Peptides against a protein of PDB entry 3V4O. Designs and how they scored, part 129

Target 1, 234 residues: chain A of PDB entry 3V4O
Amino acid sequence: DQPLAKDKVALLIGNMNYREHPKLKAPLVDVYELTNLLRQLDFKVVSLLDLTEYEMRNAVDEFLLLLDKGVYGLLYYAGHGYENFGNSFMVPVDAPNPYRSENCLCVQNILKLMQEKETGLNVFLLDMCRKRNDYDDTIPILDALKVTANIVFGYATCQGAEAFEIQHSGLANGIFMKFLKDRLLEDKKITVLLDEVAEDMGKCHLTKGKQALEIRSSLSEKRALTDPIQGTEY

## One batch from the design tools (peptide; made by RFdiffusion4, then SolubleMPNN)

Design b2_p21_1_s1 (from b2_p21_1, 12 letters changed)
Fold by OpenDDE base, seed 2:
Structure b2_p21_1_s1 (fold): chain B 234 residues (1-234), chain A 21 residues (1-21)
Amino acid sequence: as target 1 above (234 residues)
Amino acid sequence: APEKLQSFTPEVDEEAIAKRL
């Protein structure tokens, strides 16, 4: 049986112009290109740039309102970030220096809320560094996750490692998006698709030994971003 | 909060690598 999506909703966040941290460039291009691709896949896409903590939390709340039973939810983030104790934190543009967990959005908390919506698929594409933040000594207090077997994480880099963007005379993709964009429209199980992206990325001379894609999934069904939406779109 | 949707196509280049923290 061909899996069907009740709907497809994506939230794309690209943070570049940080107030108290180094500015980035790639998120601008990456968000744009991913937006176009996901729209071709019939996703309802909200693409936002340079969000404050307040704005990010509101965006996530609005995103969650669009999720329901059987809906495919995709969250893409490009910007500064860190990982403490296996939890990923997205850094808003107005975060202080140094930032702490209270200033940031925890991806795993968002996942928990998505699970409550009984989504058909939860995809997280995190294009950020995954280094430990030594300035944050907080032990995360997270609610237990449900066993939904519909979760896919695509990390642009390995645990404890950094993500990179390409720059030349102008703006360019991050390394992750450079390869993801070439395969995103393929009709393949999402984990298979990402695995192929990982292989392509592994052939890049620029980031050998510096950046490698990590896929973490619990996906028991052959779900693809190309899966059709059942019924009428709304 | 102001709308911050991306509305244009950026130019793309590929030679140098910059660190993303």
Scores: peptide ipSAE 0.022, ipTM 0.480, DockQ to the pose 0.031; fails the geometry check
Fold by OpenDDE base, seed 5:
Structure b2_p21_1_s1 (fold): chain B 234 residues (1-234), chain A 21 residues (1-21)
Amino acid sequence: as target 1 above (234 residues)
Amino acid sequence: APEKLQSFTPEVDEEAIAKRL
């Protein structure tokens, strides 16, 4: 039987104008393009740019309020970030230099909260660096995750590596979005879709040996972003 | 309905790459 979504909700965050860190360009374009694509997939999309820590936390809280049993939830982030001990941290624009975990939002904590909503699918698309932050030695103690088998992570880069954006006399996509946008509307299991994106990225001479997509998933059902919303299909 | 913050319309140019961090 075709999987159905009760609803489909996405939160897109693009941070560019950092106060104490290098400014970025790609998040603006990436959020814009992804918004248009997800709307075509009947997602309810909240797109936000240049969020402070306070604003990011509020945005996540509001996003969680839109989640419920069977809802597809998608979180996209483009900006500065780091990964320590397998935990991904999104950096707000007002983060100090250097930033630490207390200044940032932990993606795995958000996942835990999403699981409590009994969502049908949890997708994280993280277009950020995954290099270790040497200035943060905090070991996070996270609550154990539930076994929901509905989790997909798309990391723009591999562990310990950097994510890139295209820059030339204006604004352009990040490398991840450059390839993701070509496949996102395909009616395929989300992990299969991302795998194809990974192959496309791998074939590009521009990114060989520089950036590679990592997919991490626990998905026991054939869930796709194209899955219809209950009560709307006839 | 989807919500989006106001921003200027971007111009996309797919040339040279730079690291974000």
Scores: peptide ipSAE 0.028, ipTM 0.484, DockQ to the pose 0.032
Fold by OpenDDE base, seed 4:
Structure b2_p21_1_s1 (fold): chain B 234 residues (1-234), chain A 21 residues (1-21)
Amino acid sequence: as target 1 above (234 residues)
Amino acid sequence: APEKLQSFTPEVDEEAIAKRL
């Protein structure tokens, strides 16, 4: 039996033009290409660039309103970020230097809220660095997650490591999206798909020993991004 | 459900890879 999605909704955020931090380039192209691909997969996609803290929080709130029982939710983020105590923090473009957790959005908090919606699948694609922020001494206490067995994290890089983007004349993808885009439309369990992306990335001479995809999942069903939407004819 | 794409422009370009801090 093939799993069905009640609906499929994605929020894509690309932050590039930081006010107090180095500017990035790849998120523009990455968000654009991922948007087109996810639309081919019948996702309802909201794509936003260069969000302030206020705008990011509002975008997440609106995204959560679209989630319900059985809905597939996908969050993609490309930009600056860090990881403290196993918690991933997305950095808004207006974040101060140095930034702290209070200035950023915690992915695990978003996951907690998604679980409350009883989603069918929660996918996080985080194209950001995962180094510890030494300037943030806050120890956040997060609510315990429910056991839903429908969670997939695709980290563009390993814990404690950095993520990279290609610097060519003109516009180019980040390393993660460079390989993800080639396989995203495949009808495979999402963890299997990401595993293949990991292998492709591992063959890249530019990032050998520098960046490797990490897949963290608790997924008990064969869920794929290609899964049909309930009630649709195909 | 809403579908939209918001776009802006970036700057830095070199023949290498750049860190995404």
Scores: peptide ipSAE 0.057, ipTM 0.571, DockQ to the pose 0.036; fails the geometry check
Fold by OpenDDE base, seed 1:
Structure b2_p21_1_s1 (fold): chain B 234 residues (1-234), chain A 21 residues (1-21)
Amino acid sequence: as target 1 above (234 residues)
Amino acid sequence: APEKLQSFTPEVDEEAIAKRL
């Protein structure tokens, strides 16, 4: 009765060196550490940095090609972003200032495409700000999602709030990854795992009242990132 | 072309936070 994944595939994107926006530092470290952890969990991981809009779209397309019935798909993004009308937008490094939805990748669109692949699990870990972009009044027309009950969003911050990275003399994690990395290998339902991460983050005096993890999910099965891959020996 | 992830040992220390927009 152990849940099984047909395969486990992850796309990690860290955008830092923006052309028209403030540069970031943490995505480099965050992507690196998450890559190592997911590989320990037998994920096939593609990790990319500083993607243009064109490159991001291509990466997502390639990612989708690896998804199929029963496959676990995980998308991690660290970089600039915004949220308008409940839709999350990832900002490519070549996005103009100001950027608009047409310049960005909509996470919900990706989710729709993942659902079409009949994946076993869809996990989104979004380490980005979720403030409204006042320069974009476009209301995206998105296709309705299917009822698959296999969706998990881990937002590094609350709706309308900002995400932070640790200021250090060297390279350091963002706040979200700082706590996520300590629990990611635990054999727990992914929503339970993220809930514990949220509690850990809540104990951090630096971010109290500034950043809190939000979990949004419809996961009807006890799916974990540690779930074995079909056909493998465990 | 997209940049591939490079291998290094990151340093993590809780000191201060900086805004990520």
Scores: peptide ipSAE 0.027, ipTM 0.517, DockQ to the pose 0.032; fails the geometry check

Design b2_p21_1_s2 (from b2_p21_1, 13 letters changed)
Fold by OpenDDE base, seed 3:
Structure b2_p21_1_s2 (fold): chain B 234 residues (1-234), chain A 21 residues (1-21)
Amino acid sequence: as target 1 above (234 residues)
Amino acid sequence: SAPKLQSFTPEVDEEAVAARE
């Protein structure tokens, strides 16, 4: 009773060269390594770096065009971000300082659109800070999500907390990707896989008390990133 | 004179953890 994907599509975004915010380093390496891993899992992968607001919105639109009934969709983001009222916002490289929600992309809005495509699995891997943006007092009014029971969020950090990269050590992964990459190819339910990553991250002395993986999911089936694509299972 | 967000940058340390915000 192996679950099948109609197709597997991933959009990876790494923002590091911000115009009005501190520059980052890890997104370059993280996107590169994750791209290679997901391709080994037969994902169609689009990887982009340093996107403006316009480019990010366009990338998401193109990503959504590749989604359809039964398709596995994965969105990975590494960069600056924030969380207000339970909504996650990805920050484009041309965002002003301070940025507001209208300058950013709301992940939950993307999820809503993915649900309309009747996807088989929706995975969000968000390697960004989740602190409250005090400069944005807007209360978002979002459309209600459908009950699809096929949603997985892997947050690199806890709500209200920060995501980290190792500084002054050359090119290195972010903390989340450092541990995620070691398990990503395992044939396990995606929530189980992420739980194991969480345990591995918990052993990291660098981020003890600073960063912990949070898994938020509604996944009623044993869906894995290793699930074969329909028509290629044999 | 618009307020600016500040990120935390650790001192130079090989094992220093820098926030992505």
Scores: peptide ipSAE 0.063, ipTM 0.543, DockQ to the pose 0.042
Fold by OpenDDE base, seed 1:
Structure b2_p21_1_s2 (fold): chain B 234 residues (1-234), chain A 21 residues (1-21)
Amino acid sequence: as target 1 above (234 residues)
Amino acid sequence: SAPKLQSFTPEVDEEAVAARE
């Protein structure tokens, strides 16, 4: 019994040209490459670069409008970020220095909203740092998540650590995308796929001891990004 | 400003590692 998606929708955000923070390069290439791969997997993909807080919130709202019962939702983010008290915050390009939670988008809040849409699968691929933001002491009070057993987080790095991009004369992938792109099209349960990516990434001497993929999931079904869309030929 | 859509193919090169904070 092959799992089916009602539809497959992805929002990809790459923030690079920060106003008050160091500029990045990898998100450009990473968003591009992931876009092409997800389209090959029949995802409807919206890819955006260098979003302000207002634009990011609007993009998320539009993304949520495309979600419905049984839809696969994937959110990819590449850019600056931080993690406080287990909550991941994506940093818009117009965030102040220092930034705080009110300036950023909380991923767990987005997840809550996705659950309300009764999605078939919720995948978050977060290519950002996960260090504590010492300038933000806000303790968010989040509503309890529903038990949907369809959540997968792929963190480019482990808790409290940094994510890295490859330096080159031209444009290059971040470390996470460098390995993710080689396996993304494989017909495997998404957590299995990410585990293989983690192993590949672990062999990289450049990031040994610096960056490691973390998978956090409550996925109780064998769902894959390759799962066919209902009503389509496969 | 308006969001910028990805609409082009960039080059991909690889070398050393830098922190993405």
Scores: peptide ipSAE 0.030, ipTM 0.481, DockQ to the pose 0.031; fails the geometry check
Fold by OpenDDE base, seed 5:
Structure b2_p21_1_s2 (fold): chain B 234 residues (1-234), chain A 21 residues (1-21)
Amino acid sequence: as target 1 above (234 residues)
Amino acid sequence: SAPKLQSFTPEVDEEAVAARE
């Protein structure tokens, strides 16, 4: 019995040209390559670069409008970020220095809203640092999540650690995307796929002891990014 | 207003590691 998606929608955000923070390079390449791969998987993909807070919030709102019961939703973010008290914050390009939660988008808040849409699968791929922001002691007030057992987080790095990009004279992937792109099209349960990516990434000599993939999931069904869309032939 | 879809073609050169924070 093949699991089916009502639809598959992805929002990809790559922030690199920050106004008050160090500029990045990898998000450009990472978003581009992931876009192409997800489109091969029949995702409806919206890919955006260098979003202000206002633009990011609008993008998320529009993304949520495309979600409905049984829809697969995937959010990918590459850029500056932090994690406070288990909450992940994506940093817009116009965020002040230092930034606070009020300047950023909370991933868990987005998840809550996705759950309200009764999505079939919620995948978050977060290619950002997970260090605590010592300049922000605010504890986010979030509504309780539902028990939907359809959530997968792929963190590019461990809790409290940094995420890295390969940077020299030109552009290159972040470490996470470098390995993710090689397996993304495989017909496997998403958690299994990410576990294999984690193993591949663990062999990377560039980031040994500095960065490792963390998978956090509650997925009770064998859901894959390759799952066919209802009404289509695969 | 809704953000616009970005289209781009990257040029790739890989060697060193930099932090994203």
Scores: peptide ipSAE 0.031, ipTM 0.467, DockQ to the pose 0.030
Fold by OpenDDE base, seed 4:
Structure b2_p21_1_s2 (fold): chain B 234 residues (1-234), chain A 21 residues (1-21)
Amino acid sequence: as target 1 above (234 residues)
Amino acid sequence: SAPKLQSFTPEVDEEAVAARE
């Protein structure tokens, strides 16, 4: 049987114009291209750039309001970030230098809230670094996640590693989006799709040994981003 | 209100790689 989504909602955040950290370039293009692709997949897409902590938290709250039972939720983030003890932290543009967890948004906390909505699928695409933040000594104690078997993480890089963007005279994609965009419209289980992206990325000589896609999933159903919305003609 | 996305497309090919930490 073809899996169906109650609805499909995506929040895309690209942070690049940081106040106290190096500015980035690729998030602008990456968010734009991903927006267009997800809209072709009938996602309701909210795309935002250069969010402060306050704005990011508000955006996440509004995103969560759009989620409900059976809804596909996708969160994409491109910007500065770090990972401590397996928890991913997205860095707002107004974060201090150095930043701490209290200044950032924890992705796993968002996942917990998405689970409470009884979503049909939770996809996180995190185009950020995953290095340990030595200036954050907080040991997170998070509530245990539910066993929903509908979770997919696509990390642009491996644990403890960095994610990269292509820099030149103009603007171009980050490495992750460069390869993701070529396959995103394929009618495949999302984990299979990401695995193919990982193979494609592995052919990039610029980031060989520096950046590799990591897929973390608990997905017991053949869910795809191409899954039709229930009650619609397709 | 938070800034909204403005359309933009890449115009230049790969040249260098920079870390996005």
Scores: peptide ipSAE 0.033, ipTM 0.491, DockQ to the pose 0.033; fails the geometry check

Design b2_p21_1_s3 (from b2_p21_1, 13 letters changed)
Fold by OpenDDE base, seed 4:
Structure b2_p21_1_s3 (fold): chain B 234 residues (1-234), chain A 21 residues (1-21)
Amino acid sequence: as target 1 above (234 residues)
Amino acid sequence: APPKLQSFAPEVDEAAVAARR
């Protein structure tokens, strides 16, 4: 039978204008384009740019309030980030230089909270670097995750690697979004969709050996972003 | 001109780091 979502909710965050770190350009376009695509997929989309730590935490809290049993939750982040000990950290625009985990938002903590809501699907699309932050020596001890088998991570780059944007005379996408946007509307299991995006990205000579999509998933059902919302006509 | 790639990696301000020590 066709999987159904109780609802579909997405939080998109694009951080560009950092106070103490290099400014970025792609998140503006990427968030905009992804917003339009997800709305075509009947997602309720909250899109925010240039969030401080306080604002990011509030945005996540509000996002979580929209989640419930069977709801599809999607979190997209474009900006500076790092990964320590397998934990992904999103960097707010007001983060100090250097920053520590206490200044950032841990994606795995958000996942934990999403699991508590008994969501139908948890998708994380992280367009950020995944290099270790040597200035943060904190060893995270996280609570064990539940076995929900409804989790998908799309990392714009490999562990320990960097994510890139294309610089042209005008605005351009990040590498990840450049390829993601071409397939996002396809009616395919989300992991299959991302796998195809990975192949497309692999054909890009500019990022060969520099950036490759990584998919991490525990998804036991054929869930797609195109899945209809329960109670709607389709 | 060929497209240029810009990394999303942050840059450490060594002066700021030194000041905190």
Scores: peptide ipSAE 0.292, ipTM 0.755, DockQ to the pose 0.807
Fold by OpenDDE base, seed 5:
Structure b2_p21_1_s3 (fold): chain B 234 residues (1-234), chain A 21 residues (1-21)
Amino acid sequence: as target 1 above (234 residues)
Amino acid sequence: APPKLQSFAPEVDEAAVAARR
């Protein structure tokens, strides 16, 4: 039987104009293009740019309120970030230099809260660096995750590596979005879709040896972003 | 010439680091 979503909700965050860190360019275009694509997939999309810590936390809270049993939840983030001990941290634009985990939003904490909503699918697309933050020695103690078998992480880069954007005089995509946007509308299991994106990215001469997509998933059902919403036809 | 890449990695402000130590 065709898997059904009760609803499909996405939160897209692009942080560029950091106060204490280098400014980025790609998140503007990346969020815009991803917004248009997800709307074509009948996602309810909230797209936000240049969020402070306060604003990011509020956005996540509001996003969680839209989640419920069987809802597809997608979180996309483009900006500065880091990974400590397997935990991904999104950096708000007002984060200090250096920042610590208390200044940032932990993705795994968001996942825990999404699991409590009994979502049908949890997708995280993280276009950020995954380097260790040596200025933060905090070992996060997170609540144990449930076994829901509905989780997909698309990391723009490998563990311990950096993510990149193309530097042009004009606007351009980040490397991850450059390839993701070409496949996103395909009716395929999300892990299969991301695997194809990984192969496409692997053919890019610009990022060979610098950036590679990593997929981390526990997905026991054939769930796709193209799955119809209950009560609708595709 | 191929386009240049810009990293999403943050840049540490050494002055700020020193001020917090």
Scores: peptide ipSAE 0.283, ipTM 0.753, DockQ to the pose 0.784
Fold by OpenDDE base, seed 3:
Structure b2_p21_1_s3 (fold): chain B 234 residues (1-234), chain A 21 residues (1-21)
Amino acid sequence: as target 1 above (234 residues)
Amino acid sequence: APPKLQSFAPEVDEAAVAARR
């Protein structure tokens, strides 16, 4: 039985031109490539670059307005980030140095809000570092998540580790997107797809021992990014 | 030339940290 999505919506954020942190290059290309792929999968895609804290919060709010019962929601982020106490924080381009959680967007808070929309699938693809931010001692108190069994996290790197971009002859591409793009269109359960991406990434000698994909999921149904939208003719 | 890896990790400005403390 083919699962159906009521709709498919994606928000892609690539932050590169940080004011107080090192500039990145890969997010530009990575967001562009992912946008094209997701559109081929009939996602409604909003792609944004170099967002301030205010702009990021607004983008998330607008994204949430597009979500509803049965909608597939995908959030992709490429940029600086950190992880404290299992919570992932996306860093806006205007974040201070050092930054704190109050300057950043917590992914798990976004997930909570997505659950309130009763989405059919929640996918987070986080191409950022996951090191502990020692300059933020805040212990976040988050609202409890519901048991929805429709959550998938694709972390570009392991807990406590860094994510990298490859720079060669002036071109830069994120390691995660380099391998993700080759399989994203495959009609497979999203967790299976990401597992194969993990294997492909593992063959890269450049990042061996430095970066590995981590999949965290609670997905009780065979949901794929290729799932058709309800009401569309087969 | 071989490809170079660049980390997505931010760099701490020690001077800025010292100034804020």
Scores: peptide ipSAE 0.302, ipTM 0.762, DockQ to the pose 0.792
Fold by OpenDDE base, seed 1:
Structure b2_p21_1_s3 (fold): chain B 234 residues (1-234), chain A 21 residues (1-21)
Amino acid sequence: as target 1 above (234 residues)
Amino acid sequence: APPKLQSFAPEVDEAAVAARR
């Protein structure tokens, strides 16, 4: 039997206009394209651009309020970021230079809160760099995650590496989104879908050896973004 | 024009770092 979602909710954040860091361009187009695709998949989508720390925290809080038992939750982030000790940190546009974890949002903390909502699926698509922030020596003490077997991370790049955007003809698109958008509507298990995206990305001569998709998942069921919402006609 | 790659990596302000240390 095909799994059903109680509801499908997505929060998309694209940060570009940083105050104390290089400006980006891709998040604008990437958020737009992903928004349109997820809406076709019957996601309730909240898309936000250029969020301060305060605004990001509020957005996450509001997102969490929309989650409940069996709900599919998807968080997409495009912007500056880093990874320390296996924890992913999203950087708000008003973050200082250099920034620390206290200035940023920890994705794993968000995951913990999503698990408390007993979501049916937790998907994180992180289009950001994963380099170590040497200027932050804080060792986060995180609560142990529950064993929910419904977690999927799609990292735009591998550990310790950078994510890139392609700038051409005045438009910029992230490498990750460039390939993700071509397959996102496919009725496939989300990990299988991402694996195909990884293969497509691997064929890109521009980023070969520079950026590679990493999938980290604990997903024991065949869940897809195309799964119908309970109580609706498919 | 050929496509250009731009990294999502932030840049460190060395002056700010020096001021904090």
Scores: peptide ipSAE 0.303, ipTM 0.761, DockQ to the pose 0.742

